# Peptides against a protein of PDB entry 5TUV: the designs that were tried, part 18

Target 1, 107 residues: chain A of PDB entry 5TUV
Amino acid sequence: KEVIDRLRYLKAEIEDLELKERELDQQKLWLQQSIKNVMDDSINNRFSYVTHEDICNCFNGDTLLAIQAPSGTQLEVPIPEMGQNGQKKYQINLKSHSGPIHVLLIN
Target 2, 107 residues: chain B of PDB entry 5TUV
Amino acid sequence: AQECQNLEVERQRRLERIKQKQSQLQELILQQIAFKNLVQRNRHAEQQASRPPPPNSVIHLPFIIVNTSKKTVIDCSISNDKFEYLFNFDNTFEIHDDIEVLKRMGM

## One batch from the design tools (peptide; made by RFdiffusion4, then SolubleMPNN)

Design b1_p10_1_s4 (from b1_p10_1, 4 letters changed)
Fold by OpenDDE base, seed 3:
Structure b1_p10_1_s4 (fold): chain B 107 residues (1-107), chain C 107 residues (1-107), chain A 10 residues (1-10)
Amino acid sequence: as target 1 above (107 residues)
Amino acid sequence: as target 2 above (107 residues)
Amino acid sequence: MKLYGTTFSL
């Protein structure tokens, strides 16, 4: 008797959770489209930038590379491998298909 | 008994997915707000200055920031068309997306 | 964040 009641309760709860998950999926799609529309707006695009000062204020004392690349640019960070000199190789590979990549050194 | 255990596992799996989706939605909302705040800030700043910033003084979205120690040696290979970049570091680095930067800026 | 062994699209 107790097991049967527990089974019924669990099944009902799972159904409610399925509905909740679908609701969240729809909200995500709506929000993603909204963000895209805002970012693709010509006026917003014109003002979608940060300054050197902005970046410097976010990071303390390190060498900073700002990499501006078109949407869809591939960024690859291989697993560090041992080099010929016994040092690990740390790499970043960038490949754009739609336009040039711009790199700015910030000190 | 076994059916009850299976349903409890399923319930827990769905609860975890829902929690993750809720968190992702919250992040998307914050991203949109941060972007709008950035645009408003820049529009106001340019209006006050009565001119746009110099081209090389700003970093347009989308971008990433790579930070590493000042002691890190960085080698860069670039294609003629600037579509491909290869960075080599002799030490570890961190990568931060534009979203994280906007958060650090308090946008 | 560390992105070792990953490919990301900007």
Scores: peptide ipSAE 0.357, ipTM 0.892, DockQ to the pose 0.897
Fold by OpenDDE base, seed 4:
Structure b1_p10_1_s4 (fold): chain B 107 residues (1-107), chain C 107 residues (1-107), chain A 10 residues (1-10)
Amino acid sequence: as target 1 above (107 residues)
Amino acid sequence: as target 2 above (107 residues)
Amino acid sequence: MKLYGTTFSL
C-alpha cells in the first residue's frame, strides 16, 4: 500500500516536473528571441560597442586582439602540437563565409 | 521497491535538469540586462559629448577578445578576401566572448 | 578561457 502510494506520488511529481521543464524551454525560446530583437534594433545596434579602455580595464597587462567577425564565422583552436623546434604551437583559425573578418590590436 | 527507486532517481535527474535550465535562463536575462546597460551608457556618453566616438576607437558587438602575454609573438596570415585568418602564437592565449567582457565591465 | 581542440561558431 505504501509503495503503491509512493509510486503514484512520484509519477505525478515527475509529470509536474515535465510541465515545468517545458515551461522553461518556452521561456528560453522567448528570451532568446527577445535578446535578438533587442540587439537587432537599429538604435541599440548603433550603441552596441565597447571602447579600447573598456577592454584594457578588463585585461590589464596583456596583448589584446579584438576580433570582429560575421555571425557563423568558424573559430578553431587546434590542440597544441610540438613544432619542429620542439616548441608547442598555439593557433587560432578563423573562417568566415558571409563577410570579412576584422582584427584590432589593443595595447 | 525497485520501481520506486528508479522513479526517485528519475525525479532527481529532472530536478537537476530544471535547476540547470533555470540557471541558464538567469544568465540570459543578465546578458540582456548587460547589453541594455551598455547601450544606455553609450547613449548617455554620446549625448554628453554631443558626438559619436571615432569609428576606429570602439569595438562593435559581436566580438571576441584574445589575450596573451606581452612577450608572446603573434604571427598572422590573412587571405586576400580577409575571410580566413591564421594566428600563430609562441605561447598560450585566452579567448573571451563579448558577454564575458560585459560581465567584467560590470554591465 | 583556453579552448584548445574546440571549434566555435561566432
Scores: peptide ipSAE 0.355, ipTM 0.893, DockQ to the pose 0.915
Fold by OpenDDE base, seed 1:
Structure b1_p10_1_s4 (fold): chain B 107 residues (1-107), chain C 107 residues (1-107), chain A 10 residues (1-10)
Amino acid sequence: as target 1 above (107 residues)
Amino acid sequence: as target 2 above (107 residues)
Amino acid sequence: MKLYGTTFSL
């Protein structure tokens, strides 16, 4: 009797959890579409920027490169390997297919 | 007994997935809020200044920030069309996306 | 922070 009751309870709870998971999946899709719509809006796009001051307030004392690139730009950071001179090679590879990449040095 | 144990394992697995999905959803909400706040800030600032910022003084989304020591030597090779970039560093660096920057800005 | 040995898309 106790085992049967426990089984029924667990099955009912799992069913409720399945419904909750589907609800969250739907909410994620709705929110992703909302974010896309907000970011793609022409007015919002015009004001979608940060300043040098903004970046400097976030980071202190180092060399800062700001790299602006179109959506879909590929960024590769290879595992550092030893170079011919015995120095590790630290690299960033960028490839855009939809527009130019812009680089700003922030001091 | 064994069936109860199997269902309890499944229950726990589903609860963990739901928790992860809830966290991801909350992160997306915060990203959208941060973006909206950024846009509002910039609109207000430009209205007060009665002019847009100088084009080279701002960084448009999407972007990344590369942070490295002031002693790091950086070499950059670019294609003629600026679609491909190769950065070489003689030391380690950090990469931060625009989402992380907006978080650090308190947006 | 981005990790080495990975490819990202903006």
Scores: peptide ipSAE 0.333, ipTM 0.891, DockQ to the pose 0.839
Fold by OpenDDE base, seed 2:
Structure b1_p10_1_s4 (fold): chain B 107 residues (1-107), chain C 107 residues (1-107), chain A 10 residues (1-10)
Amino acid sequence: as target 1 above (107 residues)
Amino acid sequence: as target 2 above (107 residues)
Amino acid sequence: MKLYGTTFSL
């Protein structure tokens, strides 16, 4: 009796958890769409920027590259390989399909 | 007995996934709030200055920040249409997205 | 932080 009752309880709980998980998935999709709508709004888009000062305050005195790229731009970071000179190659590949990429140097 | 144990493991697995999804939703909410705060800040700043910032003084979203040592040599190859970029570094670098930057800014 | 050997969409 006890084992059978425990099995029934666990199965019912798992079913409830499945429903909850699906609800969370739907909420995620809704929220993602909401964020997109907010960012695509013309007024918000006009003011969707940071300053050089903002960036400098976020990072130490290293060399900083700010790369402005359209949504959907592909960014690839290959696994570092040894070059002919015995130095590791560290690379970033960017490919945009919707517009130009702009790069700013910040020191 | 074994069936109960299997279902208990499955239940725990589902609970952990649900917890992760709840955390992801919270992060998305924070991202939306950060963006709204950024827009509000910039709107207020431009109202006070009675002018927009110079175009080359701001970084429009979406963007990424590449951070590397001041000693790092950076080579950049750009396509004619500026749709493709290849960066070569002689040392390691870090990449940060605009979301992380907004977090560091306290938005 | 982005990882090596990965591709991301901005």
Scores: peptide ipSAE 0.360, ipTM 0.892, DockQ to the pose 0.849

Design b1_p10_2_s1 (from b1_p10_2, 7 letters changed)
Fold by OpenDDE base, seed 4:
Structure b1_p10_2_s1 (fold): chain B 107 residues (1-107), chain C 107 residues (1-107), chain A 10 residues (1-10)
Amino acid sequence: as target 1 above (107 residues)
Amino acid sequence: as target 2 above (107 residues)
Amino acid sequence: FIFSGDPSYF
């Protein structure tokens, strides 16, 4: 009886957890859409920027490149491999389909 | 007994997934808040200055920041339409997305 | 277009 009751309890709890997980999935989708709507708003888009000062305050001591590209731009960072001269190669590949890419040197 | 143990394991697995999804949801909420705060900051700043910032002085979202040593040599190949970029570095680099930057800015 | 050199050149 105790085992049967425990099984029933666990099954019921798992069912409740499944419902909770689905609820969270729905909330995530709704929030993602909300974020998209907020970012796509013309007024918000006009003010959706950071300054050189902002970036410099976040990072220091190194060379900083800011790369602005449209949403959906493909970013590829290949695994570093040995070059022809035996030197490691470090690369970034960018491909945009919806607009130009802009690069700014911050420091 | 074995069935109970199996269900206990499943229960725990589901609880962990729910916890992860709750965390992801919180991150999305923070992202939305950060973006809204950024917009508000910029709107207020431009209102006080009575003009927008110079076009090349700001970085619009979405963007990434590439951080590398000042000694790093960077080679860049650009397509004619600026839709495709290939960066070559002779040393390591770090990439940070705009979300992380907003976090570092305290937005 | 190909650009090479110190990041300060860009």
Scores: peptide ipSAE 0.141, ipTM 0.895, DockQ to the pose 0.042
Fold by OpenDDE base, seed 1:
Structure b1_p10_2_s1 (fold): chain B 107 residues (1-107), chain C 107 residues (1-107), chain A 10 residues (1-10)
Amino acid sequence: as target 1 above (107 residues)
Amino acid sequence: as target 2 above (107 residues)
Amino acid sequence: FIFSGDPSYF
């Protein structure tokens, strides 16, 4: 009787958790669409930028490159391999399909 | 008894997934808030200045930041249409997305 | 910041 009651309780709880998980999935989809709508708005898009000062306040002491690229741009960072000169190769590959990429040196 | 144990394991798995989804949802909320705050800040700043910022003084979203030592040698190859970039570094680097930058800015 | 050479085009 105790085991049977425990089984019933667990099954009921799992059912409730399944409902909660589906609710969270729907909320995620809704929020993702909301974010897209906000970012795609023409007015918001006009003001969707950061300044050199903003970046400098976030990072100190190093060379900083800002790379602006269209959504969907492919970014590849290969695993460093030994180069012909005996040093490891550190690379970034960018491929855009919808527009130009812009690079700025911050400091 | 074994069935109870199996259901308890399933219950725990679902609880962990729910926790992860809740965390991811909160991150999305914060991203949207950060973006809205950024837009509001910039809009207010431009109104006060009565002009937009110079084109090369700002970085539009979406973007990434690459930081590396000031001693790092950087080589860049660019396609004619600027759709493809190849960066070569002689040392390690870090990449940060715009979301992380907005977080660091306190947006 | 050290940039090596002129940018090459693909």
Scores: peptide ipSAE 0.050, ipTM 0.885, DockQ to the pose 0.035
Fold by OpenDDE base, seed 3:
Structure b1_p10_2_s1 (fold): chain B 107 residues (1-107), chain C 107 residues (1-107), chain A 10 residues (1-10)
Amino acid sequence: as target 1 above (107 residues)
Amino acid sequence: as target 2 above (107 residues)
Amino acid sequence: FIFSGDPSYF
């Protein structure tokens, strides 16, 4: 009897959780579309930038490269492997399909 | 009973998914807020200056920041159309997306 | 740091 009651409780809770999960999925889709609309707005796009100072305030003591590329640009960071000279190779591969990539040295 | 155990596992699985989705949703909300704040800041700044920022003084979204040691040797190969970039590093690096940068900026 | 190619030229 106790087991049966536990089963009923669990089934009811799972149904409630299913509803909650679907609600969250829908909210995510709505928010994603909202973000897209805001970012694609011509006026917002005009002002969608950060400055060198902004970046320098976020990071210090290292070499900083800023890489600006169109949305959808392919970014690949392969697993480091040993090079011919006995040194591990660390790589970043970028491939854009919709426009040029720009690189800036910050510091 | 085995059925009870199975349902408890399922319940826990769903709870974890919901928790993850809630976190992701919160992050999206923060991203949208950060972007709007960035745009507002830049609009105000340009109004005060009565001019846009100089070319190459700003980094437009979307972008990534690559940081590495000052001692790291960086090799870069680019295509003529600047659609493809290959970066080679002789040491480890970190990649930070624009979302993280905006967070660090306090947007 | 050593960078092959000046990003400012890009």
Scores: peptide ipSAE 0.052, ipTM 0.887, DockQ to the pose 0.038
Fold by OpenDDE base, seed 2:
Structure b1_p10_2_s1 (fold): chain B 107 residues (1-107), chain C 107 residues (1-107), chain A 10 residues (1-10)
Amino acid sequence: as target 1 above (107 residues)
Amino acid sequence: as target 2 above (107 residues)
Amino acid sequence: FIFSGDPSYF
């Protein structure tokens, strides 16, 4: 039957796709580790920075805060809610567990 | 017949996930390339200047950029050890990660 | 993403 043949074909294809997906998952893991290794390299780490000029060239007309924090720093941005003073609360919460946070103001 | 349709839907779902994962891998590769280009740029610049940049003139990775209107009032509360920050804004803001910044820089 | 969380626009 044509239907039976189609079922067999689809099942085989899905099995192949499952293998492909697992391959991609592993590749992602390897690539993420590779990026980490490159960034953690002592020489690369020494030169892993941007300048004020770099940031200013990327953004125009705004007040800019550059917040440097260790990897894994917790970032929370609550949904804006009305405060007691009648003003909406726009907040950023940062919590680091591995080092201090440094903030630069760029105008 | 209905089973064929169900499997075809599943196949399509898996194909889309695979496509998404392939795109994610490409983005990770680009991130790694951008970082390497940044390092190369900075190494060359420091060689030409025969000195490193002033420490307060650069932003070391990892970082985020917060941009808001010049009219926005920003209040910041900092813990004693500088491991915890609370930012309050009286208006809307945007947050950009260092990866996006590197993209905007053309790295 | 290096930080825990996602970039946001509010």
Scores: peptide ipSAE 0.075, ipTM 0.886, DockQ to the pose 0.413

Design b1_p10_2_s2 (from b1_p10_2, 7 letters changed)
Fold by OpenDDE base, seed 5:
Structure b1_p10_2_s2 (fold): chain B 107 residues (1-107), chain C 107 residues (1-107), chain A 10 residues (1-10)
Amino acid sequence: as target 1 above (107 residues)
Amino acid sequence: as target 2 above (107 residues)
Amino acid sequence: FIFKGDPSYF
């Protein structure tokens, strides 16, 4: 009896959790679309930028590259492998499908 | 008994997923707020300056920041259409997306 | 094309 009651309770709870998870999924989708709409707005797009000062204030004195690319640009960072001289290969591969990529040196 | 244990494991898994999704939703909300604050800041700044910033002084979204040592040597291969980039570094680097940058900026 | 050098030249 106790086991049966526990099973019934768990099944009911799991069903409730499924509903909650679906609700969250819908909210996420809506918010993502909302963000997209806000960013795609002509006025917002015009002012959607950061300055060199902004970036410099966020990071130390290291070399900083700012890479601007269209949404959907593929970013690949392969796992470092040993090169011919025994040094590891550190790479970034970028592939844009909708526009050019721009690189700026910061600081 | 085994069935009960299986359902309890599933229940816990779902609870953890829900928690994660709630956190992700909060992050999206913060992203939208940060973006709106950025736009507002820039709009006000340009009004005060009575002109837009120089083109090469700003980085438009979306972007990434690559952070590496000052002594790091960077090799870059660029396609003719500038749609494809290959960066080679002789040392480690860090990548930060625009979302993280906005967070660091306090937006 | 390929560019090689110090990142300060980017």
Scores: peptide ipSAE 0.130, ipTM 0.894, DockQ to the pose 0.045
Fold by OpenDDE base, seed 4:
Structure b1_p10_2_s2 (fold): chain B 107 residues (1-107), chain C 107 residues (1-107), chain A 10 residues (1-10)
Amino acid sequence: as target 1 above (107 residues)
Amino acid sequence: as target 2 above (107 residues)
Amino acid sequence: FIFKGDPSYF
């Protein structure tokens, strides 16, 4: 009886958890669409920027490059490998499909 | 019983997955709030200044920030249409997305 | 285009 009752309880709880997970998945989809709509709004888009000061306040002591690229731009960072001179190579590859990429030196 | 143990393991797995999804959903909510706060800040600032900022003084979303040592040598190859970029660094670098920047800004 | 140097070159 105890085992049977435990089995029934666990099965029922798992069913409830499945429903909860599907609910969360749906909420995520709606929220993602909401974010997209908010960001794509013409008024919001006009004001969707940060300043050099904003960036400098977030980072200290380093050279900072700001790379603005359209949504969907491919960003590739290969695993560092030894170069021909025995020095490790560090790379960033960017490929845009919908517009130009802009690079700004912050400091 | 073995069946009960199996279901309890499955239950725990689902609970952890739900927890992760709840956390991800909360992060998305925070992203939306941060973006709205950014827009509000900029709108207010421009209203006070009675003009938009100069085009080259701001970084429009979406963007990434690359930070590296000031001693790092950077080579950049750019396509004619600026759709493709290849960066080479002689030392390590870090990449931060706009979402992280907004968080650091306290948005 | 190829640019080479430290960030001050950009």
Scores: peptide ipSAE 0.138, ipTM 0.895, DockQ to the pose 0.042
Fold by OpenDDE base, seed 2:
Structure b1_p10_2_s2 (fold): chain B 107 residues (1-107), chain C 107 residues (1-107), chain A 10 residues (1-10)
Amino acid sequence: as target 1 above (107 residues)
Amino acid sequence: as target 2 above (107 residues)
Amino acid sequence: FIFKGDPSYF
């Protein structure tokens, strides 16, 4: 009797959790679409930028590259491997499909 | 019983997923707030200056920041249409997305 | 961006 009651309780709770998880999934989709709508707004898009000063204040002591690219641009960072010259390859591959990529050097 | 234990494990797994999804939703909200704050800041700044920033002085979203040692040698290969970029580094680097940058900016 | 691999600490 005790085991049966526990099983019934657990099954009911799992069912409630399944409903909660689906609710959260829908909320995530809503928020993602909301963010997209806000970013795609013409006025917001006009002012959606940071300055060199902003970047310099976030990082210190290093060479900084700012890479501006369209949404959906593919970023690939291969696992470092030994090159032919005995140097490990540290590489970034970028592929855009909807527009040019722009690079700024920030020191 | 074994069935009770199995369901308890399943319940715990679902609870953890729900917790993770709740955290992800909170992050999305923060991203949206940060973006809106950025837009508001820039809009106000341009109003005060009575002019937009110079075109090459700002980095438009979306972007990434690559930071590496000042001693790192960086080579870049660019396609004719500027849709493909290949960066080669002789040492390690870090990549940061615009979301993280906005967080570091305090947006 | 669509990230392939670990974008950090390489």
Scores: peptide ipSAE 0.055, ipTM 0.884, DockQ to the pose 0.726
Fold by OpenDDE base, seed 1:
Structure b1_p10_2_s2 (fold): chain B 107 residues (1-107), chain C 107 residues (1-107), chain A 10 residues (1-10)
Amino acid sequence: as target 1 above (107 residues)
Amino acid sequence: as target 2 above (107 residues)
Amino acid sequence: FIFKGDPSYF
């Protein structure tokens, strides 16, 4: 009887956890939509930028490139392979479909 | 007994998934807060300056930051419409998204 | 366009 009671308890708890997981899934979807709405707002979009100072405060000692591109731009970073001259090639491939890409040198 | 053990394993799996989803939800909340704080900061700054910043002095979202050594040689091929970019580096580099930058900024 | 050189070209 103890085993039977434990089984019933576990089954009930698992059912409660299933409900909780579905609740979290729904909350995630709602929040994702909220973020999208906030970022797509015309006023917020006007002020959605960082400065050179902001970037410099986050990084130091190296060359920093800022690449601004439209949402949905494809970013490919191939696995480094040996080039024809024996040097490993390190690449970034960018492909935009909705607008131009802009590059800024920060430091 | 074996059925009880199987349900215990399932229970633990669900608990771990719930924990992961709760963490992911918290990260989304922080992202939204960071973005709102960024917008507020920029609006206030422009009001005090009585003008927007120069166009080439800011980086609009969405963006990425490429970090590499100052000794790294960078080659860039750009399409006429600037929709496609190919970067070649002679050494390693790091990529950071705008979300990470906002975190580092303390937004 | 093709740019070649150090990051100062950007």
Scores: peptide ipSAE 0.135, ipTM 0.894, DockQ to the pose 0.042

